# Peptides against a protein of PDB entry 3C66: the designs that were tried, part 1

Every score and structure here is a prediction.

Target 1, 189 residues: chain A of PDB entry 3C66
Amino acid sequence: KSWANLFEKNDFFFRYKFYLEITAYTRGSDEQHLKWSGLVESKVRLLVMKLEVLAGIKIAHPFTKPFESSYCCPTEDDYEMIQDKYGSHKTETALNALKLVTDENKEEESIKDAPKAYLSTMYIGLDFNIENKKEKVDIHIPCTEFVNLCRSFNEDYGDHKVFNLALRFVKGYDLPDEVFDENEKRPSK
Positions, changes and structure headers below are counted from each chain's first letter, unless a header gives other numbers.
Peptide ipSAE was made for these designs. It is ipSAE averaged over its two directions, with the distance scale d0 held at 1.0 Angstrom where the peptide's residues are scored. Compare it between designs on one protein only; published cut-offs may not apply.
A fold fails the geometry check if it doesn't show the stated peptide or something in it is severely misdrawn.

## One batch from the design tools (peptide; aimed at target 1 L167 F169)

Design b1_p8_1 (made by RFdiffusion4)
Pose (drawn by RFdiffusion4):
Structure b1_p8_1 (pose): chain A 189 residues (1-189), chain P 8 residues (1-8)
Amino acid sequence: as target 1 above (189 residues)
Amino acid sequence: SIPSSFTL
């Protein structure tokens, strides 16, 4: 074999059938999002611990990098559709109605200056100890406990016309396009 | 949105 093989990219978004995504939203400024997403990102490891001790959870595997994007966001209505539509491949297409900030256009006049909404998503891949028969598995408490941990007493993130946090349980085939690079086909049926 | 339970 060769050195090139050792350094082959991991296949995180193909190896699990289930993912928990944690999303921080900011309809505000760059630094408002830096602090906000920075706080949320600092708590994600705690969710891994809370989840992984559970009977039923075989593994809660965090990815090493947040997925970031921002859109020009004129109206409150837009910010809301972003939260509603972002996160699932079935629905993320509706985001094409808004202008996405890219490598090419981040420097353009009508974009550099436009109000923006910011997203920062972390992924926890899940694998399960499948109990007995096909049963429901409830991981609600550790998810809400994680949410309650996303707070600061010296910084108010209470204005939800600005700051928001969301979690989604998304199957592998339904992961957002952003997680697969130019090479990779996405998982199927 | 916060997930709750799932059929496996």

Design b1_p8_1_s1 (made by RFdiffusion4, then SolubleMPNN; from b1_p8_1, 4 letters changed)
Fold by OpenDDE base, seed 1:
Structure b1_p8_1_s1 (fold): chain B 189 residues (1-189), chain A 8 residues (1-8)
Amino acid sequence: as target 1 above (189 residues)
Amino acid sequence: MIPKSILL
C-alpha cells in the first residue's frame, strides 16, 4: 500500500483526538495566495519533524491535502474576523456573515472584482504519550519557529495586512465542518 | 495535560 493510501480522508479526521491546524491567510490576489500557501505547505514537513521529537508526542501525522476556501473581504475588520472565527466548529458560524466564494458564484459581478481573503489549511493529527498526559506538551516553540521560518522567507510575507499564518490546536469534535463529508457524523466529545 | 489552544 503506497504511503498515500494511509491518508484516506475517511479515517484521518476520526483517528485522532487532537489536531493542529495550520492556516495560511491572504487578503490580496490569488497569485499572492498561491505563492504564500505553497511556501507554508512546503514547510509543514519540518514542523512535523520538530513535533515528533517532543517526548510528549507519540505521533504527528500530516494530512496530505490542503483545504481551500475564499471569502469576500471588503474590510480589514472582516479579515480579522475570519482569522478569529475560522478553524473551530464553535465559532465558524460567524463566517456566515461573509460571502463564501464558490465555483457557482465566482463570476458574479459583486464577487468577481471584490477584495478577497484566501485560506489554505493543513492538518496534523496528534497522538500524545499516555505517560505524559499529565505534563503539558509545549508545542509553542516548534510552532513559533515554523511561523518565523515561513514569514522570513520573503520580506513581503511580513505584511500582516496581506499575509497571515495561524496555528490552532483543536479537538476532533471541534474540527471545522469542511473536513467532514455530508454523510459523516462529527466525532462526539 | 493537553496543550491549550495555541493561536499563534
Scores: peptide ipSAE 0.044, ipTM 0.746, DockQ to the pose 0.116
OpenDDE base, seeds 2, 3, 4, 5: peptide ipSAE 0.041, 0.034, 0.039, 0.040; ipTM 0.743, 0.722, 0.734, 0.741

Design b1_p8_1_s2 (made by RFdiffusion4, then SolubleMPNN; from b1_p8_1, 3 letters changed)
Fold by OpenDDE base, seed 2:
Structure b1_p8_1_s2 (fold): chain B 189 residues (1-189), chain A 8 residues (1-8)
Amino acid sequence: as target 1 above (189 residues)
Amino acid sequence: MIPTSFLL
């Protein structure tokens, strides 16, 4: 079985209790986003390698496909809201205040020429070697190094009005709805 | 502070 068949979507988002969510945000053009997200995605394997060597991490498995979404994003406040609310089932409903761009609506005149925020999200499934439930694994260092690596690659990525990168530690029951198919039930607490 | 939302 190919390595790709070991991470079928349906099994991946039920397999782990914890996920690291990596979202590249772009408020700009699709071309800007493609370059930024492509860079971030190309570096995820380096983050995985840095996570795997931490004594408290048993497994760090990347999901190989990004999740893509875009919203009409008229203001900076809307862009801040997207970054605050996205990536958690508890908060993602706040994004319903914005127009989600879909294949069905992208050609509408009100959407086609509107300012947009683009999102590309990668997931890493985490399993921990917690013999003692009190040992906190600090993933801050490898995550910070990863962000610095991505942001320092090009000077343009220093513009936080256009390009952003967030890493979110998420429990399986709090994953965004986008990771589940319509017939799949979200993991319980 | 790089506004990296580490919601850790």
Scores: peptide ipSAE 0.035, ipTM 0.701, DockQ to the pose 0.153
OpenDDE base, seeds 1, 3, 4, 5: peptide ipSAE 0.031, 0.031, 0.031, 0.031; ipTM 0.697, 0.701, 0.708, 0.712

Design b1_p8_1_s3 (made by RFdiffusion4, then SolubleMPNN; from b1_p8_1, 4 letters changed)
Fold by OpenDDE base, seed 3:
Structure b1_p8_1_s3 (fold): chain B 189 residues (1-189), chain A 8 residues (1-8)
Amino acid sequence: as target 1 above (189 residues)
Amino acid sequence: MIPTSILL
């Protein structure tokens, strides 16, 4: 069972030249994050449907599993830094300044009770119609509608100090390291 | 505060 899931994962992040990353951020409790990320994840299918009908998009293919991470996040500036730097191979090295929470370290006294930022990231692989290169594919509209849909679901999600949502358009060679296995070579430019 | 963002 594990091998088949590995092969399907491995091909996904090599199949497309372009990806849309959808990251739900929470600076708060694990319970707050579970509710927020679960909501965002539940709506991704609606975003895919809106992307697929755009004339310039040939394929919008969601990856079915979120990527989860959490950091010790003592300040609001740290939380802003996470949101700025996460989701790109070019910038993710800046996150090394923060303590990544792992299963090995989560019970350490300095980490257990520390303020945390939680991240859940969904990926959509995109294939564009080359013939329509003259038509700018405006993905901002469906992306903005998606954000508004998620944020309007509960009044608590209006608190940007706690809950955030970012959509990032990235090239396959600039995907975060988390999407590749240790033995996989990142796509070249 | 970084607002909810679309980075394209």
Scores: peptide ipSAE 0.033, ipTM 0.698, DockQ to the pose 0.128
OpenDDE base, seeds 1, 2, 4, 5: peptide ipSAE 0.031, 0.032, 0.030, 0.032; ipTM 0.698, 0.698, 0.710, 0.695

Design b1_p8_1_s4 (made by RFdiffusion4, then SolubleMPNN; from b1_p8_1 with S1M T7L)
Fold by OpenDDE base, seed 4:
Structure b1_p8_1_s4 (fold): chain B 189 residues (1-189), chain A 8 residues (1-8)
Amino acid sequence: as target 1 above (189 residues)
Amino acid sequence: MIPSSFLL
């Protein structure tokens, strides 16, 4: 079985206490997002390799499928809000102020031609070698290197008005609702 | 403009 088939969705998001979320954001065209997210996704394996060699990390397992979403994003402030609020169950309800683009509504005139923010999110499940509960594993370095790698690939990706990349460390109980099926209960604290 | 960031 390919590594991609080792993790069923339902098991993956319950398997780990901690996750690293990697979200590629694009405020622009679908074509721009496809290129940007595809680049980010293509580099996730390099981040995993860098995480796996950290002494405090026992396991870094990527979920192989991105989660895709898009919002009507009229303003730069809306785009900043999306980047601030997305990726945490505690904060994602703030996104309800924006129009989620769906297959049902994407052809509506008010949505079709509206400015959009596109999101592609990859997940890495993390297991830590916590001998001492006091030792924080510093993942800032490999994460920063990853962002720099993605952003440096094309000069256009330096435009933070259009292209963004966020890495969020999230506990399993604070994963976004999108990762769970309707009948699934999110992990407890 | 929120720079690409890490929230840990």
Scores: peptide ipSAE 0.038, ipTM 0.720, DockQ to the pose 0.137
OpenDDE base, seeds 1, 2, 3, 5: peptide ipSAE 0.037, 0.037, 0.036, 0.037; ipTM 0.716, 0.718, 0.715, 0.716

Design b1_p8_2 (made by RFdiffusion4)
Pose (drawn by RFdiffusion4):
Structure b1_p8_2 (pose): chain A 189 residues (1-189), chain P 8 residues (1-8)
Amino acid sequence: as target 1 above (189 residues)
Amino acid sequence: SHLIFRLE
């Protein structure tokens, strides 16, 4: 074999059938999002611990990089549809109605200056100890405990017209396009 | 996909 093989990109978004995504939103400024998403990101490892000790959870595998994007966001209505529609491949298409900030256009006049909404998403891939028969697995408490941990006593993130946090349980075939690069086809049926 | 939680 060769050195090129050792350095082959991992296949995180193909190896699991289930993913938990944690999303920090900011309809505000760049530094408001830096602090906010920074706080949330700092707590994600704790969710891994809380999840992984559970009977039923075989592994809770965090990816090493947050997925970031921002849209021009004039209205409160837009910020809301972003929260609603972002996260699933079935729905993320609706985001095309808003202008996405890219490598090419981040420098343009009508974009550099426009109010923006910011997203920062982390993925925890899940694998399961499948109990007995096909049964429901409840991981609600560790998820809400994680949410309650996303706080600061010296910084108010209470204005939800600005700051938001969301979690989604998304099957592999339904992951957002952003996680697969220009080479990779996405998982199927 | 299922929404687990969102701040409101």

Design b1_p8_2_s1 (made by RFdiffusion4, then SolubleMPNN; from b1_p8_2, 6 letters changed)
Fold by OpenDDE base, seed 5:
Formats: C-alpha cells, structure tokens, sequence
Structure b1_p8_2_s1 (fold): chain B 189 residues (1-189), chain A 8 residues (1-8)
C-alpha cells in the first residue's frame, strides 16, 4: 500500500503489531514548542529511511499527523512524570493526576497562565521480517542518531529542563488511548 | 512499551 493511504487515520493503529513512538516534549511557551516539535517532525522522514534499510525491518510507515497534547505542569517533577508515564496504555492513567489542557478549558484563568508541558507525538508502524527472527533487529542506533540530529540543530535544545525527546517501541495493544476513536476497540494481545 | 531513548 502506498504511503498516500496512510495519510488518513483509517486502520493505521490496527495494521501493525509494533510501533515506534516519537514524542517531543516542551516545558515552556507554545512558540518554543512549535519550533522544537516542528524540527523533530521535519526529521522523522530521515529516521524512516534509516529504519527501512535495516535487514530485519520489512516496513516502516509513518503516520503523517502528529498527536498534540498539553498539560498543566507546575513543577519539574510533573514534567518528569509526564515523560515517564506518557506513551503507553499501561502507564498513561497516571497522567490523570494532571490537568489536561483542552479547547474547552484553555481559556480558564487557572489554565491560561499556568506553566505547561506540550507534547507532539509521531508514530511509525513497523513490520518485521519473520525469517530473520534469529537476527535481533537493533533499532537503537538509528533512533540515537535521530535524537542527536534533532538535539544538535540548536544549542537551546540542549536544555533538558525545557526540551526533551523520547522514542518508545510500543506494541499495538499498548498504544495510548489518544490514537483510537471513542468507538474503536484497542487491539487485543 | 520499551523506552529506546529518553533524557536521563
């Protein structure tokens, strides 16, 4: 199937057993996040190219739309918690302790001027070559190179108190709830 | 979920 068919959500999050989740975090202004997340998003295609050439990877298909979320994040500990718990269905319930910023509540006085953590998440669906099961596919190298590429673009992105980047290998049944519509049932094991 | 990279 052409990448063009993956521009729509359709069954993307049901199609693969495995996903690579790329999350750009910003604890700061929306402007800071737009610059940081925009940079990360612009480099995802390079990561895909590096994944596709690995012998153990049959397919690496990016989902073209980022998932955007933001939380009220008054402390550094909250920011660390977000980075620890986000990106997995098993752990994301811990985020319920934080105030999610929504279009409905963003103008509330308690939220409007509050410190925020912004998240932009990109997904890559992965299909592995079964015949090469004996060869452990090490995707760590291309992922590390990707992070280094993003972080080295601007010295400001070296400030881990503000800008962070995480890559997670996630099974389809453990994808965050945000990727599914209300009427969709998450994949079973 | 397996974390492949995160700021330590």
Amino acid sequence: as target 1 above (189 residues)
Amino acid sequence: SELLYQTK
Scores: peptide ipSAE 0.334, ipTM 0.902, DockQ to the pose 0.864
OpenDDE base, seeds 1, 2, 3, 4: peptide ipSAE 0.324, 0.323, 0.330, 0.326; ipTM 0.904, 0.903, 0.903, 0.904

Design b1_p8_2_s2 (made by RFdiffusion4, then SolubleMPNN; from b1_p8_2, 4 letters changed)
Fold by OpenDDE base, seed 5:
Structure b1_p8_2_s2 (fold): chain B 189 residues (1-189), chain A 8 residues (1-8)
Amino acid sequence: as target 1 above (189 residues)
Amino acid sequence: SELIYRTK
């Protein structure tokens, strides 16, 4: 199984039982987000390397393309809600209360100049060593190191009102809807 | 879903 085969979506989101979601959030300009998300994305390979050397992890395969979304985000509370609810099928319906920016609506007067939260999400498929079932794999250390690396790159990225970063461990059946096509059925438990 | 890390 080569990373090259994971360039395309294919069956990536059906292949693993577990996924690590890495989401870069920006409440600000698209330019700010491009810089922030670009930095985060550029460092994902380092996180993969750290995950691969963990005894409990057999495979850590990144999906090469980020998922991009943006919402009209008029308040800080809205921004907190996005960060709280995004990344899980169980909770993502709460985001329906916000206006999703799409290619179809982005030029509307009420949307084009509105405050926005931008999201870029990278996925890593995880396969664990079965024999180590008793050993609880702790991925917190490499994840924390990754966050520190990203946030320390520029002092501006310390402003949590604008820039945020989250890592979430998600089961395949609880992946966000965005990763599936219309004709695809969500994995079962 | 389990939150591993979130910036504050």
Scores: peptide ipSAE 0.410, ipTM 0.927, DockQ to the pose 0.923
OpenDDE base, seeds 1, 2, 3, 4: peptide ipSAE 0.381, 0.395, 0.399, 0.407; ipTM 0.921, 0.924, 0.925, 0.927

Design b1_p8_2_s3 (made by RFdiffusion4, then SolubleMPNN; from b1_p8_2, 5 letters changed)
Fold by OpenDDE base, seed 5:
Structure b1_p8_2_s3 (fold): chain B 189 residues (1-189), chain A 8 residues (1-8)
Amino acid sequence: as target 1 above (189 residues)
Amino acid sequence: SELLYRTK
């Protein structure tokens, strides 16, 4: 199974039991987000390389396209809520309290000039070595190194009021709704 | 879902 086959969505979000979510957050301009998310996305391959060499990981396959979303985000508390609730099906319903920016509404006067939080999310499908069930695979180290790499690139990215980065370990049945098409059924436990 | 890392 080559990464080339994962360029398209296909069954990527049904193929693995576990996923690593990498989300770049920006509360600011679209230009700021493009720079920040672009940097994060450009470094994902390095994280994959670090994951692949872990004894407990059999496969680490990145999904090649980011998922993009943005919300009207008038307050810092809203920004914290987004970062807390996004990335899990169990919690994402809380985001319904915020106005999702869509292609249909982005030109509305109340939305176009409103403060926004931008999200870009990359996914890595994970397959673990079963024989090492007893060995708790610690993926925190490569994840921390990845974050440090991204945050250290530019001093501006140290401003947590604007730029943030989160890594979340998610089970397939708890993936956000955004990864599934309308006609797809969420994986069961 | 398990949060592994979040910037502060």
Scores: peptide ipSAE 0.453, ipTM 0.931, DockQ to the pose 0.926
OpenDDE base, seeds 1, 2, 3, 4: peptide ipSAE 0.437, 0.438, 0.443, 0.453; ipTM 0.928, 0.929, 0.929, 0.932

Design b1_p8_3 (made by RFdiffusion4)
Pose (drawn by RFdiffusion4):
Structure b1_p8_3 (pose): chain A 189 residues (1-189), chain P 8 residues (1-8)
Amino acid sequence: as target 1 above (189 residues)
Amino acid sequence: LPDFVFEL
């Protein structure tokens, strides 16, 4: 074999059938999002610990990099549809109605200056100890405990017309396009 | 948050 093989990109978004995504939203400024997403990102490892000790959770595997994007966001209505539609491949297409900030256009006049909404998503891939028969698995408490941990006593993130946090349980075939690069086809049926 | 109960 060769050195090129050792350094082959990992296949995180193909190896698990289930993912938990944690999303920080900011309809505000760049630094408002830096602090906000920074706080949330600092707590994600704790959710891994809370989840992984559970009977039923075989592994809670965090990916090493947040997925980031921002859209020009004129109206409150837009910010809300972003939260609603972002996260699933079935629905992320609706985001095409808004202008996405890219490598090419981040420097343009009508974009550099426009108010923006910011997203930062982390992925925890899940694998399960399948109990007995096909049963429901409840991981609600560790998810809400994680949410309650996303706080600061010296910084108010209470204005939800600005700051928001969301979690989604998404099957592998339904992961957002952003996680698969130019090479990779997405998982199927 | 939504209900975090899943059918496996």

Design b1_p8_3_s1 (made by RFdiffusion4, then SolubleMPNN; from b1_p8_3 with F6L E7D)
Fold by OpenDDE base, seed 3:
Structure b1_p8_3_s1 (fold): chain B 189 residues (1-189), chain A 8 residues (1-8)
Amino acid sequence: as target 1 above (189 residues)
Amino acid sequence: LPDFVLDL
């Protein structure tokens, strides 16, 4: 059972040239994040359905598990920095300026009571119809509809100081390190 | 503002 899940994971992040990352951000409590990220995750299938009907998209394949991380986030500027830098291998090294919360350090006094930013990221692998190379696939519409759907669920999710939702289009070679195991080599350009 | 970044 564990090996089958590992093979499915490993093949997924090498199978596509393009990915859509969907990250739910919360600067607040773990309970706030659980509610927000759970809502976003529950709606991803609706985004997939909207992507699949676009003439330029051949396949939109969701990865079934979120990636989860949290950082000590003392300021609003740190929270903006996380949202700017996360989700790309080119920029994720900037997050090393922040304290990553781990199972080993979460009980430390300096971390336990610190303000935190929580992240949950879902991935969609994308395959495009090459014959339509001249037709720009406009994924802005379904992505905007998805964001509006998530944020309109509760008035509290309109507070951008606490709750954020970002979609990032990335190439497979620019995926975050979190998607690869220690022994895996990144896809080449 | 759209809450997404597209580098298409």
Scores: peptide ipSAE 0.045, ipTM 0.741, DockQ to the pose 0.234
OpenDDE base, seeds 1, 2, 4, 5: peptide ipSAE 0.045, 0.043, 0.042, 0.041; ipTM 0.738, 0.745, 0.741, 0.743

Design b1_p8_3_s2 (made by RFdiffusion4, then SolubleMPNN; from b1_p8_3 with F6I)
Fold by OpenDDE base, seed 3:
Structure b1_p8_3_s2 (fold): chain B 189 residues (1-189), chain A 8 residues (1-8)
Amino acid sequence: as target 1 above (189 residues)
Amino acid sequence: LPDFVIEL
């Protein structure tokens, strides 16, 4: 069972040239993040359905599991930096300036009670209809509708100081390192 | 801040 899941994962991040990343951010408690990310994740299927009906989209395939990380996030500027730098291999190295929370360090006194930013990221693999090369696929509409749907669920999710939601269009060669196993080679350009 | 970055 573990091997089948590994093969499905490995094939997914090599199968497509383009991906849509959906990241739920929370600067607050783990409980706040669980509620927010769980809501976002529950709505991803609706976004997929809206993408699939676009004439320029041949396939919109969701990856079934979120990627989760958390950082010590002492300032609002650090939280903005995380949202700017995360989700691209070109920029993710800037996150090395922050303390990543791990299972090994989470009980350290300097980390345990520190302000944290939590991240949960869902991936959608995209295949485009090449014949429509002249038609710009406007994915902004379904993406905006998705963000509005998530944020309108509870008034608390309107607080951008705590709750954020970002969608990033990324090429397969620019996916974050988290999607690849240590023995996997990143796709070349 | 835009809630999404799409470079198509």
Scores: peptide ipSAE 0.043, ipTM 0.740, DockQ to the pose 0.234
OpenDDE base, seeds 1, 2, 4, 5: peptide ipSAE 0.043, 0.042, 0.042, 0.042; ipTM 0.747, 0.747, 0.745, 0.745

Design b1_p8_3_s3 (made by RFdiffusion4, then SolubleMPNN; from b1_p8_3 with F6L)
Fold by OpenDDE base, seed 3:
Structure b1_p8_3_s3 (fold): chain B 189 residues (1-189), chain A 8 residues (1-8)
Amino acid sequence: as target 1 above (189 residues)
Amino acid sequence: LPDFVLEL
């Protein structure tokens, strides 16, 4: 069972040239993040359905599991930096300036009670209809509708100091390192 | 600020 899931994962992040990343951010408690990310994740299927009906989209394939991380996030500027730098291999190295929370360090006194930013990221693999090279696929509409749907669910999710939601269009060679296993080679340009 | 970054 573990091997089949590994093969499905490995094939997914090599199968497409383009991906849509959906990241739920929370600067607050783990309980706040669980509620927010769980809501976002529950709505991803609706975004997929809206992408699939676009004439320029041949395939919109969701990856079934979120990627989760958390950082010590002492300031609002650090939280903005996380949202700017996360989700691209070109920029993710800037996150090394922050303390990543791990299972090994989470009980350390300096980390346990520190302000944290939580991240949960869903991936959608995209295949485009090449014959429509002249038609710009406007994914802004379904993406905006998705963000509005998530944020309108509860008034608390309107607080951008705590809750954020970002969608990033990324090329397969620029996916974050988290999607690849240690023995996997990143796709070349 | 747009809640998404599209580099299309």
Scores: peptide ipSAE 0.047, ipTM 0.739, DockQ to the pose 0.233
OpenDDE base, seeds 1, 2, 4, 5: peptide ipSAE 0.044, 0.044, 0.045, 0.043; ipTM 0.740, 0.740, 0.740, 0.738

Design b1_p8_4 (made by RFdiffusion4)
Pose (drawn by RFdiffusion4):
Structure b1_p8_4 (pose): chain A 189 residues (1-189), chain P 8 residues (1-8)
Amino acid sequence: as target 1 above (189 residues)
Amino acid sequence: STLIVNTS
């Protein structure tokens, strides 16, 4: 074999059938999002611990990098549809109605200056100890405990017209396009 | 996809 093989990119978004995504939103400024998503990102490892000790959870595998994007966001209505529609491949297409900030256009006049909404998503891939028969697995408490941990006593993130946090349980075939690069086809049926 | 939590 060769050195090129050792350095082959990992296949995180193909090896699990289930993912938990944690999303920090900011309809505000760049630094408002830096602090906010920074706080949330600092707590994600705790969710891994809370999840992984559970009977039923075989592994809670965090990816090493947050997925970031921002859209021009004029109206409150837009910010809300971003929260609603972002996160699933079935629905993320609706985001095309808004202008996405890219490598090419981040420097343009009508974009550099426009008010923006910011997203920062982390992925925890899940694998399961499948109990007995096909049964429901409840991981609600560790998820809400994680949410309650996303706080600061010296910084108010209470204005939800500005700051938001959301979690999704998304099957592998339904992951957002952003997680697969130019090479990779996405998982199927 | 299933929404688990949304703080808004």

Design b1_p8_4_s1 (made by RFdiffusion4, then SolubleMPNN; from b1_p8_4, 4 letters changed)
Fold by OpenDDE base, seed 2:
Structure b1_p8_4_s1 (fold): chain B 189 residues (1-189), chain A 8 residues (1-8)
Amino acid sequence: as target 1 above (189 residues)
Amino acid sequence: SELIYNSA
């Protein structure tokens, strides 16, 4: 299969049983988020390389495009909720309590000047070696190293009130709705 | 899903 086919949206989110989600969060300005998310995105390839060398991982394929979303986020509690609930189909409905910023509503007076949380999410599809079923693949080490790499890049990123980074291991059937088109059926369990 | 790391 050509590399081009590996990164097509429609196939990518149906191809793997497991995904690693990497989400950069910013409660602040769009400019702050662009810098933070851009940094995180630029380092994803290094994480992939670290995952690929793990004995239990057969394939680690990044999806090349980030998913972008933003919410009106008036409080720190709201920001914590976003970080807790985002990234899983099971929990993402809780985000309906917040106002999603869209192209249609972004110019509304109540939204335009409101505090916002910005999210950029990258996905890595994972295929595991079946023969080594007994060896639990521990991806915590490379993930922690990745977070440390991103956070240590600039001292400003130490402010957890503004900048956050989450890595979530997700089954294909529990991927967020955002990865599927309206006409696509979510993978079954 | 399993949260591997959350910086919050």
Scores: peptide ipSAE 0.266, ipTM 0.889, DockQ to the pose 0.921
OpenDDE base, seeds 1, 3, 4, 5: peptide ipSAE 0.254, 0.261, 0.263, 0.265; ipTM 0.883, 0.886, 0.887, 0.885

Design b1_p8_4_s2 (made by RFdiffusion4, then SolubleMPNN; from b1_p8_4 with V5Y T7S)
Fold by OpenDDE base, seed 2:
Structure b1_p8_4_s2 (fold): chain B 189 residues (1-189), chain A 8 residues (1-8)
Amino acid sequence: as target 1 above (189 residues)
Amino acid sequence: STLIYNSS
């Protein structure tokens, strides 16, 4: 398929066995999140470039649009829980304990003024060039460099109570529900 | 899933 099709949702989340999730978290204002997530998103292409040059990676294709969600997040423990549970189908049901902010409920008095955690997630589809399945590609270095790049961009981003960034390696069958449309069936193992 | 890096 053409590159144009890769950057459209289409079958992107069915095409690869493995994905790298990049999630920017903000417990604060929408404005804070827009700045933080915008920065992270602007640097994803640099991470892709670093991944592509690894001998064990055949393809690193970014999905060009972020997935966005927000939760009522009254405590720091809730914020930690979000960061722990989000990004995997296996664990994301734990997020049901929190109130998801939607277009339908965002104006409710109990929600509009509540503390919130904002999430923006970018995806990179990965294809590996390894003959032996026992061989593993170490992507920790480029991922760490990416996080350091984002965190060091502004002093405010050093506040982990507000700003966080996680990179998660997931299999296609364990992608969050948000990446699939209602009419799409989740990939099997 | 495997967490590669968490800045927290």
Scores: peptide ipSAE 0.056, ipTM 0.769, DockQ to the pose 0.923
OpenDDE base, seeds 1, 3, 4, 5: peptide ipSAE 0.044, 0.043, 0.042, 0.042; ipTM 0.759, 0.760, 0.750, 0.751

